# Ledger of designs, part 46: peptides against a protein of PDB entry 2ODG

Target 1, 89 residues: chain A of PDB entry 2ODG
Amino acid sequence: MTTSQKHRDFVAEPMGEKPVGSLAGIGEVLGKKLEERGFDKAYVVLGQFLVLKKDEDLFREWLKDTCGANAKQSRDCFGCLREWCDAFL

## One batch from the design tools (peptide; made by RFdiffusion4, then SolubleMPNN)

Design b2_p18_1_s4 (from b2_p18_1, 9 letters changed)
Fold by OpenDDE base, seed 5:
Order: C-alpha cells, then structure tokens, then sequence
Structure b2_p18_1_s4 (fold): chain B 89 residues (1-89), chain A 18 residues (1-18)
C-alpha cells in the first residue's frame, strides 16, 4: 500500500502542537470525536500509542473504541505514528 | 498487554475531565 500525502506531510517533521486531525486516517469526524474526549493534539494520541508500547492491534482497537475508526482509518493512523516514531524517537 | 489496553481506554475519562 502507498501512503497518502497527509501521511507523508506528518512523518516528515516533528509534530509539535499539530492537531489530532493532522494524523493520517483521522478526518474531521474522527478528529472531532477525539477532541471531545480530550485528544485534541496529535501528541496526546502519540501518548496512547506509546502507552500501548506501539502495539498495532491494541492501538487500533483503542482507536476504534475511542472514536469509531474503521479498519483503514486505524491502520493509516497507526502507520503514521509508527513511521513518525521511527524517524523522531 | 491487555491490561495496558484497559488502562488506556479508561484514560479517556480522565482526559474528558481536563
């Protein structure tokens, strides 16, 4: 699978204060749901990703439970965070 | 790891209270 431009834009630089909606797989609908639950910044979701020790299945399930992400959305988001971490952590 | 998942899920409520 090829990545989206959104993914490439995110993994190319430190995430800083980027909103949660900057994550690949997180559109306006999921972004709003995440924001409502306190996940307003991408780094907050990164925190959950790290708490789950970067485990794909656990993170994707968490994301689904938290905001209703489907399989592709959760996969895209996971891949985005994984590759960002590979580059910057 | 399942325990971590549950803790992470429960963290949602704390975040909502922030």
Amino acid sequence: as target 1 above (89 residues)
Amino acid sequence: MKELEELTKKAIKLYEEM
Scores: peptide ipSAE 0.131, ipTM 0.714, DockQ to the pose 0.188
Fold by OpenDDE base, seed 4:
Structure b2_p18_1_s4 (fold): chain B 89 residues (1-89), chain A 18 residues (1-18)
Amino acid sequence: as target 1 above (89 residues)
Amino acid sequence: MKELEELTKKAIKLYEEM
């Protein structure tokens, strides 16, 4: 599958203190909802991804339940974190 | 893996109640 420039920008470097909205699939609407629930930084969402042992179904369900992400948004976010981890973990 | 998912969900609830 193809990826966005947003995805490529995220996976290219250490995420550091990047906001949650820098994750592929997470726009202004989802970003605000995540921030309201304590997920203000991308690394907090990374933490959930790792707690769920990088399981795609569990993570995408979690993201849907947490901020209302649709199938494409959750897919894009999962792929972004998967590929970041492949590069830096 | 169901247990891990539930723990993650509970963590969110705890944060919201702080």
Scores: peptide ipSAE 0.127, ipTM 0.711, DockQ to the pose 0.165
Fold by OpenDDE base, seed 3:
Structure b2_p18_1_s4 (fold): chain B 89 residues (1-89), chain A 18 residues (1-18)
Amino acid sequence: as target 1 above (89 residues)
Amino acid sequence: MKELEELTKKAIKLYEEM
């Protein structure tokens, strides 16, 4: 398994007020779609991740349905939040 | 878990209205 620098940067520190676009797998297109639906901060997406009890399939399906994330994007985003939670939650 | 999934999916509507 490999990770991006974007992933490593995100999981290395508390997320605070980081924008949703700071999540791995969430680029400008998905970020804007998420922001339009009220998910402007990374912690809002974290909230959905936690409501779904960190379940990969449920979260990735939710992300796809919410912003149109493809398999790679949803996988990267899930992995980013999973590892962040492992470190800080 | 399916119940939570549906609830979470519906949450986007609330956020859009904020």
Scores: peptide ipSAE 0.127, ipTM 0.710, DockQ to the pose 0.181
Fold by OpenDDE base, seed 2:
Structure b2_p18_1_s4 (fold): chain B 89 residues (1-89), chain A 18 residues (1-18)
Amino acid sequence: as target 1 above (89 residues)
Amino acid sequence: MKELEELTKKAIKLYEEM
């Protein structure tokens, strides 16, 4: 599969204090919904990803339930976090 | 894994209360 430039930009460096909207698949709509529920930083979503043992199905379901992400958005976000973890964990 | 999923979902409520 091909990735977006947004994905490549995110996985290229430590995420630090990047906002949740920096994650691939998380646009303005999903970002606002996540922020409203306390997921304001990318590292908070990373935390949920890690709690779920990096499981794709569980994470994508969680993201859908949390902010209404569709299949593509959840796939893009999962891939972004997976590849970031591969590089930096 | 179902237990972990449910626990993680509950975190949503905690964040909303913060």
Scores: peptide ipSAE 0.129, ipTM 0.711, DockQ to the pose 0.181

Design b2_p18_2_s1 (from b2_p18_2, 11 letters changed)
Fold by OpenDDE base, seed 1:
Structure b2_p18_2_s1 (fold): chain B 89 residues (1-89), chain A 18 residues (1-18)
Amino acid sequence: as target 1 above (89 residues)
Amino acid sequence: SKAEEWKKAALEAEKKAA
């Protein structure tokens, strides 16, 4: 599958203090919902990704249940975090 | 699994906090 420029920008460098909306698949609507649940930074979502042991089905289901992400949004977000981890962990 | 339990716990905590 092809990736977006947003994905490429995210996986290219350390995450730092990037907001949750910097994650591929997370727009303004999903970002605001995640922030309201305490997931305001990308690294907080990364923490959830790691707690779920990088399991795609568990993470994508969590994202759907938490902010209402659809299949493409959850896939893009998962892929973004997976490739970031492959590069920096 | 523990991962599934942690996911469930996180969701429950979010519901209570809202």
Scores: peptide ipSAE 0.071, ipTM 0.624, DockQ to the pose 0.136
Fold by OpenDDE base, seed 2:
Structure b2_p18_2_s1 (fold): chain B 89 residues (1-89), chain A 18 residues (1-18)
Amino acid sequence: as target 1 above (89 residues)
Amino acid sequence: SKAEEWKKAALEAEKKAA
């Protein structure tokens, strides 16, 4: 498995106030949908990720249900948050 | 399952925060 530059950029530093669109796998389309649902910041999605106990299946299913993420998008987003947590949490 | 319970709780919490 390989990661994108977007993934690497995200996991390399504290999350801060980064927008939800900064997450790997979350482009403009998914980002707007997430923002409409109140997930405007990456840390809000992180919160959901943590509430789901970092469970991949649950998180990816939630992401799919929430913004219509496909398998690759949800995989990328999950991996991004998992590795960020490994580094900073 | 426990996982499903957490999913449900998370979704409900999100709804409350909206």
Scores: peptide ipSAE 0.053, ipTM 0.635, DockQ to the pose 0.125
Fold by OpenDDE base, seed 5:
Order: structure tokens, then sequence, then C-alpha cells
Structure b2_p18_2_s1 (fold): chain B 89 residues (1-89), chain A 18 residues (1-18)
């Protein structure tokens, strides 16, 4: 499957203080909802990803429940974090 | 706290998957 440039940009370098909206699949709408829940940085979402043991189904369901992400958005976000972890963890 | 809220969300996700 193909990835977006946003995905490639995210997985190519350390996460640092990147905002939550830098994650693939997370646009302005979802980003604002995540920020309202305290997930203002990408690394906070990474933390949740790790708490859920990198499980795709659990993470994608959590993301849906937390900010209303659809299937594509949650898939893109999961893939983004998975690939980032493969590169940097 | 935020931490407990996040943990609760994670636990709920796990329960749904079980």
Amino acid sequence: as target 1 above (89 residues)
Amino acid sequence: SKAEEWKKAALEAEKKAA
C-alpha cells in the first residue's frame, strides 16, 4: 500500500515536540479534538499507542472513540506510529 | 487526572476487544 507525504515526513525524523496534527490521518478537526482531551503532542499519542502494546485494533478503536477518527484516519495514524517506532525505538 | 482518563480509555478499548 502507498503512504502519504505526511506519513513519510513524520517517520523520517525524530518526533520531538511535533504537534498531534503532524501524525498521518490527523487533520485539523481530529487534532483539535485530541488536544481538547490532552493529546496536544504527537508523543502523547505515541504514549497511548505504546500503552496499548502497539495493538492495531485497540489503538484504532481508541482513536475512534477519542476523536471520532474514521477507518482510514485511524489506519493512517496507526501506520505512521508503527513505522516511526520501527525506525526509532 | 489526565493520566487516569487516558488509562481508562485504554482499558475500555481492551474490554471492547475482549
Scores: peptide ipSAE 0.030, ipTM 0.571, DockQ to the pose 0.102
Fold by OpenDDE base, seed 3:
Structure b2_p18_2_s1 (fold): chain B 89 residues (1-89), chain A 18 residues (1-18)
Amino acid sequence: as target 1 above (89 residues)
Amino acid sequence: SKAEEWKKAALEAEKKAA
């Protein structure tokens, strides 16, 4: 199993003010839904990831409940944040 | 459980932020 270029681009550098849509697994549809719920920046979703203690099941379930992410989308998003944290936290 | 508490807190935080 390989990661996407979107994933690699995200984990390679500081997050800064990147929009929520820059996260792997978060496309236009999910991004808009997240923004409507107040999660407009990637770092806001990172905050949620950290509040949930980096727990994969909790985060992926939260993402599903919040924006309707499917299994692949939630997996990609979780992996993206996990690897970013491993590099920068 | 603690896991359920964190999940609920996360969802409530989302609703508050919206």
Scores: peptide ipSAE 0.060, ipTM 0.630, DockQ to the pose 0.186

Design b2_p18_2_s2 (from b2_p18_2, 11 letters changed)
Fold by OpenDDE base, seed 3:
Structure b2_p18_2_s2 (fold): chain B 89 residues (1-89), chain A 18 residues (1-18)
Amino acid sequence: as target 1 above (89 residues)
Amino acid sequence: SWAEEAKKAALEAVEKAK
């Protein structure tokens, strides 16, 4: 499916110290909520993605429960991390 | 379950590391 430029920018390079808000699907509102819960960097959310064994349903449910992400936001975030891992992990 | 333990551990870790 069609991806956003934000997605393409994220998956194109090592994420380094990028903030959590750099993830596709994570805007200012969700980013602030994640930061309040301790998920301030994109790599921290990557960590959660990995300990959930890259499972889409588990990750998207977690994201919804943690910051209130809707279906599109959780889909975009999952896809962003999945494709980044395919390229760099 | 393993997933619940994983979520719990991750949350506790990030809270501790603040």
Scores: peptide ipSAE 0.250, ipTM 0.799, DockQ to the pose 0.185
Fold by OpenDDE base, seed 2:
Structure b2_p18_2_s2 (fold): chain B 89 residues (1-89), chain A 18 residues (1-18)
Amino acid sequence: as target 1 above (89 residues)
Amino acid sequence: SWAEEAKKAALEAVEKAK
């Protein structure tokens, strides 16, 4: 499975204050929806990822339910956070 | 379930933090 440049850019450095839209799989549409729900920063979504114990199915389901992410978007976002955590957490 | 509680807590937390 291949990754996007967006994914690589995200996992390459500390997350800091990056907006939620910096996450792989989170485009403008999903980003706006997440921001409206209070998930404005990538680290807030990271928080949810962590409290769901990094479980792929649970996280991807949550993302779908929260912002309407499709399978590819949720997969990309999950992979992005997983690999970021592997590098920095 | 714990997962449902986690999701609920997250939403509540982010709403409070807006």
Scores: peptide ipSAE 0.251, ipTM 0.804, DockQ to the pose 0.183
Fold by OpenDDE base, seed 5:
Structure b2_p18_2_s2 (fold): chain B 89 residues (1-89), chain A 18 residues (1-18)
Amino acid sequence: as target 1 above (89 residues)
Amino acid sequence: SWAEEAKKAALEAVEKAK
């Protein structure tokens, strides 16, 4: 499966203080919604990803319920965090 | 379920941290 440059940029380095909008699949609309719910940094979403035990279905469902992410957006975001964790966790 | 509780707890936590 092909990935975006945004994905590649994210998974290539420690995420540090990157905003939630730096995650693949998270644009301005979803980013603002996540920020309003308290998920302002990418690492906060990473935290949710981890407490859901990296389960794809659970995470993607959560993302949909939390910010209204569609299937592609949630897939991109999940893949972004999965690959980041594979590299750095 | 554990997942549902995790989701709720996480949301509560981030709300407190805002």
Scores: peptide ipSAE 0.252, ipTM 0.804, DockQ to the pose 0.181
Fold by OpenDDE base, seed 4:
Structure b2_p18_2_s2 (fold): chain B 89 residues (1-89), chain A 18 residues (1-18)
Amino acid sequence: as target 1 above (89 residues)
Amino acid sequence: SWAEEAKKAALEAVEKAK
């Protein structure tokens, strides 16, 4: 599948202090909901991704339950973190 | 399950650190 420019921008460099909204699939609506739940930085969501052992189904379900992400949004977010980890972890 | 515990722990951690 094709990726967005947002995805490519995220996976191209170290994550640093990037906000949660910099993750592919996470727009303003989902980003705000995640921030309200304490997931304000992309690296906090990365942490959840890692403790779920990078499992796609578990992570995407978590994202849906946490902020209401739809299938495409959770897929995009998962792919973003997966590819970032492949490059930098 | 381990996954449920992980989700729970993560939520508690971020709320505590918020």
Scores: peptide ipSAE 0.253, ipTM 0.802, DockQ to the pose 0.184

Design b2_p18_2_s3 (from b2_p18_2, 10 letters changed)
Fold by OpenDDE base, seed 2:
Structure b2_p18_2_s3 (fold): chain B 89 residues (1-89), chain A 18 residues (1-18)
Amino acid sequence: as target 1 above (89 residues)
Amino acid sequence: DWAEEMKKKALEAIEKAK
């Protein structure tokens, strides 16, 4: 499967203080919902990803439940964090 | 507060991930 430029941009460097909306699969709609739930930074979502032991099903389910992400959005977000961790964790 | 709720949910998530 192919990745987006947004994905490539995110996994290429330390995420620092990047907003949650910088994650692949997280557009304006999902980003606002996540921010309203306290997930304003990408690293907060990373934290959840790590707490879930990088489990794809658990993370994608959580994302769906938290912000209404569809299958593609949750897949893209999961893949983004997985590959970021492969590079920097 | 939010932080305390997240701590709780994190612990629950850890258990689910086992």
Scores: peptide ipSAE 0.156, ipTM 0.722, DockQ to the pose 0.086
Fold by OpenDDE base, seed 1:
Structure b2_p18_2_s3 (fold): chain B 89 residues (1-89), chain A 18 residues (1-18)
Amino acid sequence: as target 1 above (89 residues)
Amino acid sequence: DWAEEMKKKALEAIEKAK
């Protein structure tokens, strides 16, 4: 499986105050929708990821329902958070 | 189901925090 540079940049360091758009799979369109729903920081999406107990199906379904993410976008976002947690949580 | 409840509660919590 291959990853994007965006993914690698995100998982390489502490998340801090990074905007939601810094997550792999989250571009301008999805980022704006997430921000409008109150998910403005990457750590808020991380919170949802953790509330769902890191379950891939639940998280990807949530992301689809919340901002209209397609299969690739939700996969990329999930993988980004999973890898970040493996490194820093 | 549990998933739908959690999604709803999460969104409600976010709205309250605005």
Scores: peptide ipSAE 0.064, ipTM 0.621, DockQ to the pose 0.127
Fold by OpenDDE base, seed 5:
Structure b2_p18_2_s3 (fold): chain B 89 residues (1-89), chain A 18 residues (1-18)
Amino acid sequence: as target 1 above (89 residues)
Amino acid sequence: DWAEEMKKKALEAIEKAK
C-alpha cells in the first residue's frame, strides 16, 4: 500500500493542536461528524486509539460507528495514527 | 457533560471489544 501526502504530513511532526480533519482518511464530512461528537482535535481521536490499545479492528469499527467512515477511510486513519505513534509515542 | 459522555462511549467501545 502507498500512503497519501496527507498521511506523510501528519506522521512527520508532533500532533499538537491539529484538527481532527488533519488525520488521513478524515475529510470534511467525517471531520464535521467527529467534531459534533466531541472529537474536534486529532489528539482526541488519538486518545480513543490508545484506549482501544491500538487495536486495528476495534479502532476501525469505532470510527465507522462514530462517524460513518468506510473501510478505506478507517484504514487510512488507523495507519496514520499507528505510524505517528511509532514515531512519537 | 462532554467528559461523561465520552467516558461512556469509550467504555462501551472497550466492552464491545471484549
Scores: peptide ipSAE 0.151, ipTM 0.711, DockQ to the pose 0.112
Fold by OpenDDE base, seed 4:
Structure b2_p18_2_s3 (fold): chain B 89 residues (1-89), chain A 18 residues (1-18)
Amino acid sequence: as target 1 above (89 residues)
Amino acid sequence: DWAEEMKKKALEAIEKAK
């Protein structure tokens, strides 16, 4: 599958203090819902990704349950974090 | 269920940190 420019921009550098909305698949609607649940920074979502042992099904289910992400949004977000971890973790 | 426990703990930890 092809990736978005948003994905490529995120995986190209350390994430630092980037907001949750910088993650691929996370637009303004999902970003706002995540922020309301305390997931305001991309690294907080990274934390959940790592707690779930980088498991795709567990993470995508969590994202759906937490902010209502659809299949494409959760896929894009998972792929973004997986590739970032492969490069920097 | 381990996954559900982790989701719960993550949310609780974030709420506590606010």
Scores: peptide ipSAE 0.071, ipTM 0.628, DockQ to the pose 0.131

Design b2_p18_2_s4 (from b2_p18_2, 10 letters changed)
Fold by OpenDDE base, seed 3:
Structure b2_p18_2_s4 (fold): chain B 89 residues (1-89), chain A 18 residues (1-18)
Amino acid sequence: as target 1 above (89 residues)
Amino acid sequence: SMAEEWAKLALEAEKKAA
């Protein structure tokens, strides 16, 4: 399937100080859970993505364990960060 | 996984030191 507009909006520009909820796959519920665990900005989740060496399985497992993300949410979030890194990193 | 746990511990250590 095609990517969401939320995904396209995120990967189109530097993320700066965007909140964690701006990541594709991260809605209000998951965003609040991530913020409670110290992941308040998108760049903090990017940091975790990079610490895990951009590994899809490790990142998606981490996201599931950290905030309860389902398969679609973790896939969308991973894809969002992967494509952002391809463009800007 | 171990890698996941190590990453979590590293982040928690940074938060504690901040």
Scores: peptide ipSAE 0.032, ipTM 0.533, DockQ to the pose 0.126
Fold by OpenDDE base, seed 5:
Structure b2_p18_2_s4 (fold): chain B 89 residues (1-89), chain A 18 residues (1-18)
Amino acid sequence: as target 1 above (89 residues)
Amino acid sequence: SMAEEWAKLALEAEKKAA
């Protein structure tokens, strides 16, 4: 599916035990890198997002540094978590 | 960033405590 649909699918429901790769902007490559760093579930990345006080620049920088996400990937992932939080927190 | 560094340290601490 497209990134847009992936985003919509993620923000539409509780994330539960969804793998990290279910996050918008996080594909197979980035997902594996995140898993290697202990971020195996989407909720672990959510935790990091919250630890960084939902700050876009800090989160996107962290994601870049942690798994090598590019600008689009980090933006998509941030937006995904932001909108999920708006809906469920 | 400082925040990023602290976040990483916190994660490592949690892993060690588990």
Scores: peptide ipSAE 0.034, ipTM 0.528, DockQ to the pose 0.127
Fold by OpenDDE base, seed 1:
Structure b2_p18_2_s4 (fold): chain B 89 residues (1-89), chain A 18 residues (1-18)
Amino acid sequence: as target 1 above (89 residues)
Amino acid sequence: SMAEEWAKLALEAEKKAA
């Protein structure tokens, strides 16, 4: 399946201090909810992704429960982190 | 899930210890 430009921009370079909203699938609404829960940077969400051992179902369920992400948003976010890890870990 | 809940609890514990 095709990826967004937002996805391509994220996976192309080191994550650094990028805000949580830079993740594919995470817009202003979801980003604000994640920030309120302490997930203000993309690398904090990466940490959760790794704690869940990169499991797609577990991560997407967590994202849904944490910020109300729908199926497409959670899929886009998971794919973004998976491909970033494939490139940089 | 159980794994999700464990991860959340761990994060909360870390925040309280900071």
Scores: peptide ipSAE 0.037, ipTM 0.533, DockQ to the pose 0.125
Fold by OpenDDE base, seed 2:
Structure b2_p18_2_s4 (fold): chain B 89 residues (1-89), chain A 18 residues (1-18)
Amino acid sequence: as target 1 above (89 residues)
Amino acid sequence: SMAEEWAKLALEAEKKAA
C-alpha cells in the first residue's frame, strides 16, 4: 500500500497541537464530527488509540462508530497514528 | 463493544480529573 502526503506530513514531526483534521483519513466532514464529540486535537484521538492498546480492529471500529469513518478513512487514520507512535513514542 | 465503552469511560474520567 501507498501512503498519502498528508500521512507523511503528519508522521514526520511532533504532533503538538495539531487539529484532529491533520490526521490522515480525517477530512473536513469527519473532523467536524470528531470535534463535536470532544476530539478537537489529534492528540486526543491518539489518546483513544493508546487506550485501545493500538489495536487496529478496535480503533477502526471506534472511529467508524464515533464519526462514521469508512474503511479507507479508518485505515488511513490508524496507519497514521501507528507510524507516528513508532517514530515518537 | 466493551473495549469502546471502557475507552469512553476512561476518557470521561480524565476530563473530570483535569
Scores: peptide ipSAE 0.033, ipTM 0.534, DockQ to the pose 0.120

Design b2_p18_3_s1 (from b2_p18_3, 12 letters changed)
Fold by OpenDDE base, seed 2:
Order: sequence, then structure tokens, then C-alpha cells
Structure b2_p18_3_s1 (fold): chain B 89 residues (1-89), chain A 18 residues (1-18)
Amino acid sequence: as target 1 above (89 residues)
Amino acid sequence: MAEEAKIKAMEEKLRELE
């Protein structure tokens, strides 16, 4: 499977204060839902990802439950954070 | 079901850290 340009852009540099919507798989709709739940920055979602010990099933299920992400969106978001961590953590 | 319970527990831990 291939990654999106959005994924590549995200994993290429420190995430800093990037908004949650900068994560691959997180578009305008999901981003707004996440922001409403307090996940306004990508690093907040990263925090949840790490608390879940980088477990794919747990994270993707959480994302689905939190913002209604579908299978592709949750896969893309998980992959984005996993590869970012591989590069910077 | 077990998965959801684990998620809730971890979410609680996250809130405790904030």
C-alpha cells in the first residue's frame, strides 16, 4: 500500500504545534470532531497513541469511537503516527 | 467488549496525567 502526500509531509518533520487536521486520515470533518473533544493539536492525539502503547487495534478503535473515523481514515492516521514516531521518537 | 474496556481505562489514565 502507498502513503499520501499528507502522510509524507507529516512524517518528514517535527510536528510541533501542528493542528490535529494535519494528521493523515484526518480531514475537516474528523478534525473538527476531534477538536471539540479537546484534541486540537496533533501532539494530543500522539499522546493518546502512546498511552495506548502504539497498539493499532486499540488506537483505531479509539479514533472510530471518538470522531467516527472509518477504516481507511483510522489506518492512515495510525500509520502516520507510527512512522512519525519511528523517525522522531 | 474487552477492547472497549481497556480503551476506557487508558483514557482515564490519560486524563489523570493532564
Scores: peptide ipSAE 0.026, ipTM 0.590, DockQ to the pose 0.195
Fold by OpenDDE base, seed 5:
Structure b2_p18_3_s1 (fold): chain B 89 residues (1-89), chain A 18 residues (1-18)
Amino acid sequence: as target 1 above (89 residues)
Amino acid sequence: MAEEAKIKAMEEKLRELE
């Protein structure tokens, strides 16, 4: 497997105020659902990722339960945050 | 089951913080 350009764009620089939709695996539909739940910025989802101790299974299941992400979407989002953290934390 | 319980607890905690 290879990463998307969206993934590469996200992990290449500080997260700042990027919207939740900038995360790999999070499109417009999932982004809107996340925003409705209070996760409007990528850093809010990062917070949840960290609260879950970067556990892949917990995070991906949370994402599925929160916005209906499928396996690929949750995998892409997890990988995006994992690699961002490896670079910047 | 343990994972699901943890997730639900975390989601509840998040609501309380908002």
Scores: peptide ipSAE 0.028, ipTM 0.602, DockQ to the pose 0.144
Fold by OpenDDE base, seed 4:
Structure b2_p18_3_s1 (fold): chain B 89 residues (1-89), chain A 18 residues (1-18)
Amino acid sequence: as target 1 above (89 residues)
Amino acid sequence: MAEEAKIKAMEEKLRELE
């Protein structure tokens, strides 16, 4: 499977203060839902990703439960964070 | 069900750290 340009843009540089919507798989709809739950920045979602020990199943299930992400969206978001961590942690 | 319970527990831990 190929990655999106959005994914590549995200993993290419430090996360900084990027909004949650900058994560691959997180569009405007999911982004707004995440923001409503307190996940306004990408690094907040990263925090959850790390607390879940980078476990794909746990993270993707959490994302689904939190903002209604479908399988593709959760996979894209997980992959985005995984590769960012591989590059910067 | 077990996975959901684990997620819930981890989310609680996260809230405690915030």
Scores: peptide ipSAE 0.027, ipTM 0.590, DockQ to the pose 0.196
Fold by OpenDDE base, seed 1:
Structure b2_p18_3_s1 (fold): chain B 89 residues (1-89), chain A 18 residues (1-18)
Amino acid sequence: as target 1 above (89 residues)
Amino acid sequence: MAEEAKIKAMEEKLRELE
């Protein structure tokens, strides 16, 4: 499977203060829902990803439950964080 | 099922902290 340019842009550099909407799979609608739940920065979602011990099923289920992400959106977001961690953790 | 219940509890706890 191929990745998006959004994915490549995210995994290429340190996360810093990037907004949650910078994550692959997180568009304007999902981003607003995540922000309303306190997940305004990408690093907050990264924190949840790490709390779930990088488990794909748990993270994708959480994302679905939290903001209504569909299968593709949760897959893209998971892959984005996984590959960022592989590069920078 | 158990893991989903844990996630739900976590989400509730997060909301309480906000």
Scores: peptide ipSAE 0.031, ipTM 0.599, DockQ to the pose 0.128

Design b2_p18_3_s2 (from b2_p18_3, 8 letters changed)
Fold by OpenDDE base, seed 4:
Structure b2_p18_3_s2 (fold): chain B 89 residues (1-89), chain A 18 residues (1-18)
Amino acid sequence: as target 1 above (89 residues)
Amino acid sequence: MEEEEKIKKQEEILEKLK
């Protein structure tokens, strides 16, 4: 599958204090909803990804239930975190 | 069901951090 430039920018470097909206698939609408639930930084979403043991189905369902992400948005976000972890964990 | 409980606990922690 083709990745976005946003994905490539995120997986290329340590995420540090990047906002949740820096994640591929997470725009302003989803980002605001995640922030309202306490997920203000990308690393907080990373934490949830790791708590779910990197399971794609569980993470994508969680993201849908938490902020209303559609299939493409949840797939993009999952792939972003998976490939970041492969590079930096 | 176990994963749902993990999600609930995560949400509780996040509420404390607000």
Scores: peptide ipSAE 0.132, ipTM 0.676, DockQ to the pose 0.101
Fold by OpenDDE base, seed 2:
Structure b2_p18_3_s2 (fold): chain B 89 residues (1-89), chain A 18 residues (1-18)
Amino acid sequence: as target 1 above (89 residues)
Amino acid sequence: MEEEEKIKKQEEILEKLK
């Protein structure tokens, strides 16, 4: 599958203090919901991704339950973090 | 589920960090 420019921009460099909304699949609506739950930075979502041992099903289900992400949004977000980790972790 | 309980505990911690 092809990736978005947002995905490519995120995986290209260390994430530093990037906001949660910089993650592929996370728009304004999902970003606000994540922030309300304490996930204000991309690295906090990365932390959850790692706690779930990079498991796709667990992470995507968590994202759905946490902010209401649909299948595409959760897939995009998972892929974004997976590829970032492959490059930098 | 075990994973659901882990997530709940983490959410409680995150709430304290806000």
Scores: peptide ipSAE 0.091, ipTM 0.652, DockQ to the pose 0.108
Fold by OpenDDE base, seed 1:
Structure b2_p18_3_s2 (fold): chain B 89 residues (1-89), chain A 18 residues (1-18)
Amino acid sequence: as target 1 above (89 residues)
Amino acid sequence: MEEEEKIKKQEEILEKLK
């Protein structure tokens, strides 16, 4: 599977205080919807990812239900968090 | 169902933190 530069930039370094919009698959539209629900930082979405025990189906369904992410957006976001965790967690 | 409950509780906490 090919990844975007946005994905590569995210997984290459510690997450810190990066905004939710820095996650692959999360653009301005989805980012604003996530922020409205309290998911303003990437690490808050990471927290949800971990609460769901890194399960792909559960996370992608949650993301769809929470902000309206389509299949590609949820796939990109999941892959971004999974690979970040593989490198840093 | 159990995961849904966890999500709801998480969202409640996040709303309080806003």
Scores: peptide ipSAE 0.141, ipTM 0.685, DockQ to the pose 0.100
Fold by OpenDDE base, seed 3:
Structure b2_p18_3_s2 (fold): chain B 89 residues (1-89), chain A 18 residues (1-18)
Amino acid sequence: as target 1 above (89 residues)
Amino acid sequence: MEEEEKIKKQEEILEKLK
């Protein structure tokens, strides 16, 4: 599958203090909803991803339930975190 | 339920950090 430039930009470098909206699949709407739930930084969502043992189904369902992400958005976000972890974790 | 508990606990922690 092809990836977005946003995905490529995210997985290419250390995460640092990047906002949650830097994650692939997370736009303005989803980002604001995540921030309201305390997920203001990408690394906080990474934390949830890791707590869920990198399980795709669990993470994508969590993201859907938490901010209303659709299938593509949750898939893009999951893939973004997975590939970042493969590179840097 | 185990994973759901993890999610709930994570959310509780995040509430303290707001």
Scores: peptide ipSAE 0.137, ipTM 0.683, DockQ to the pose 0.100

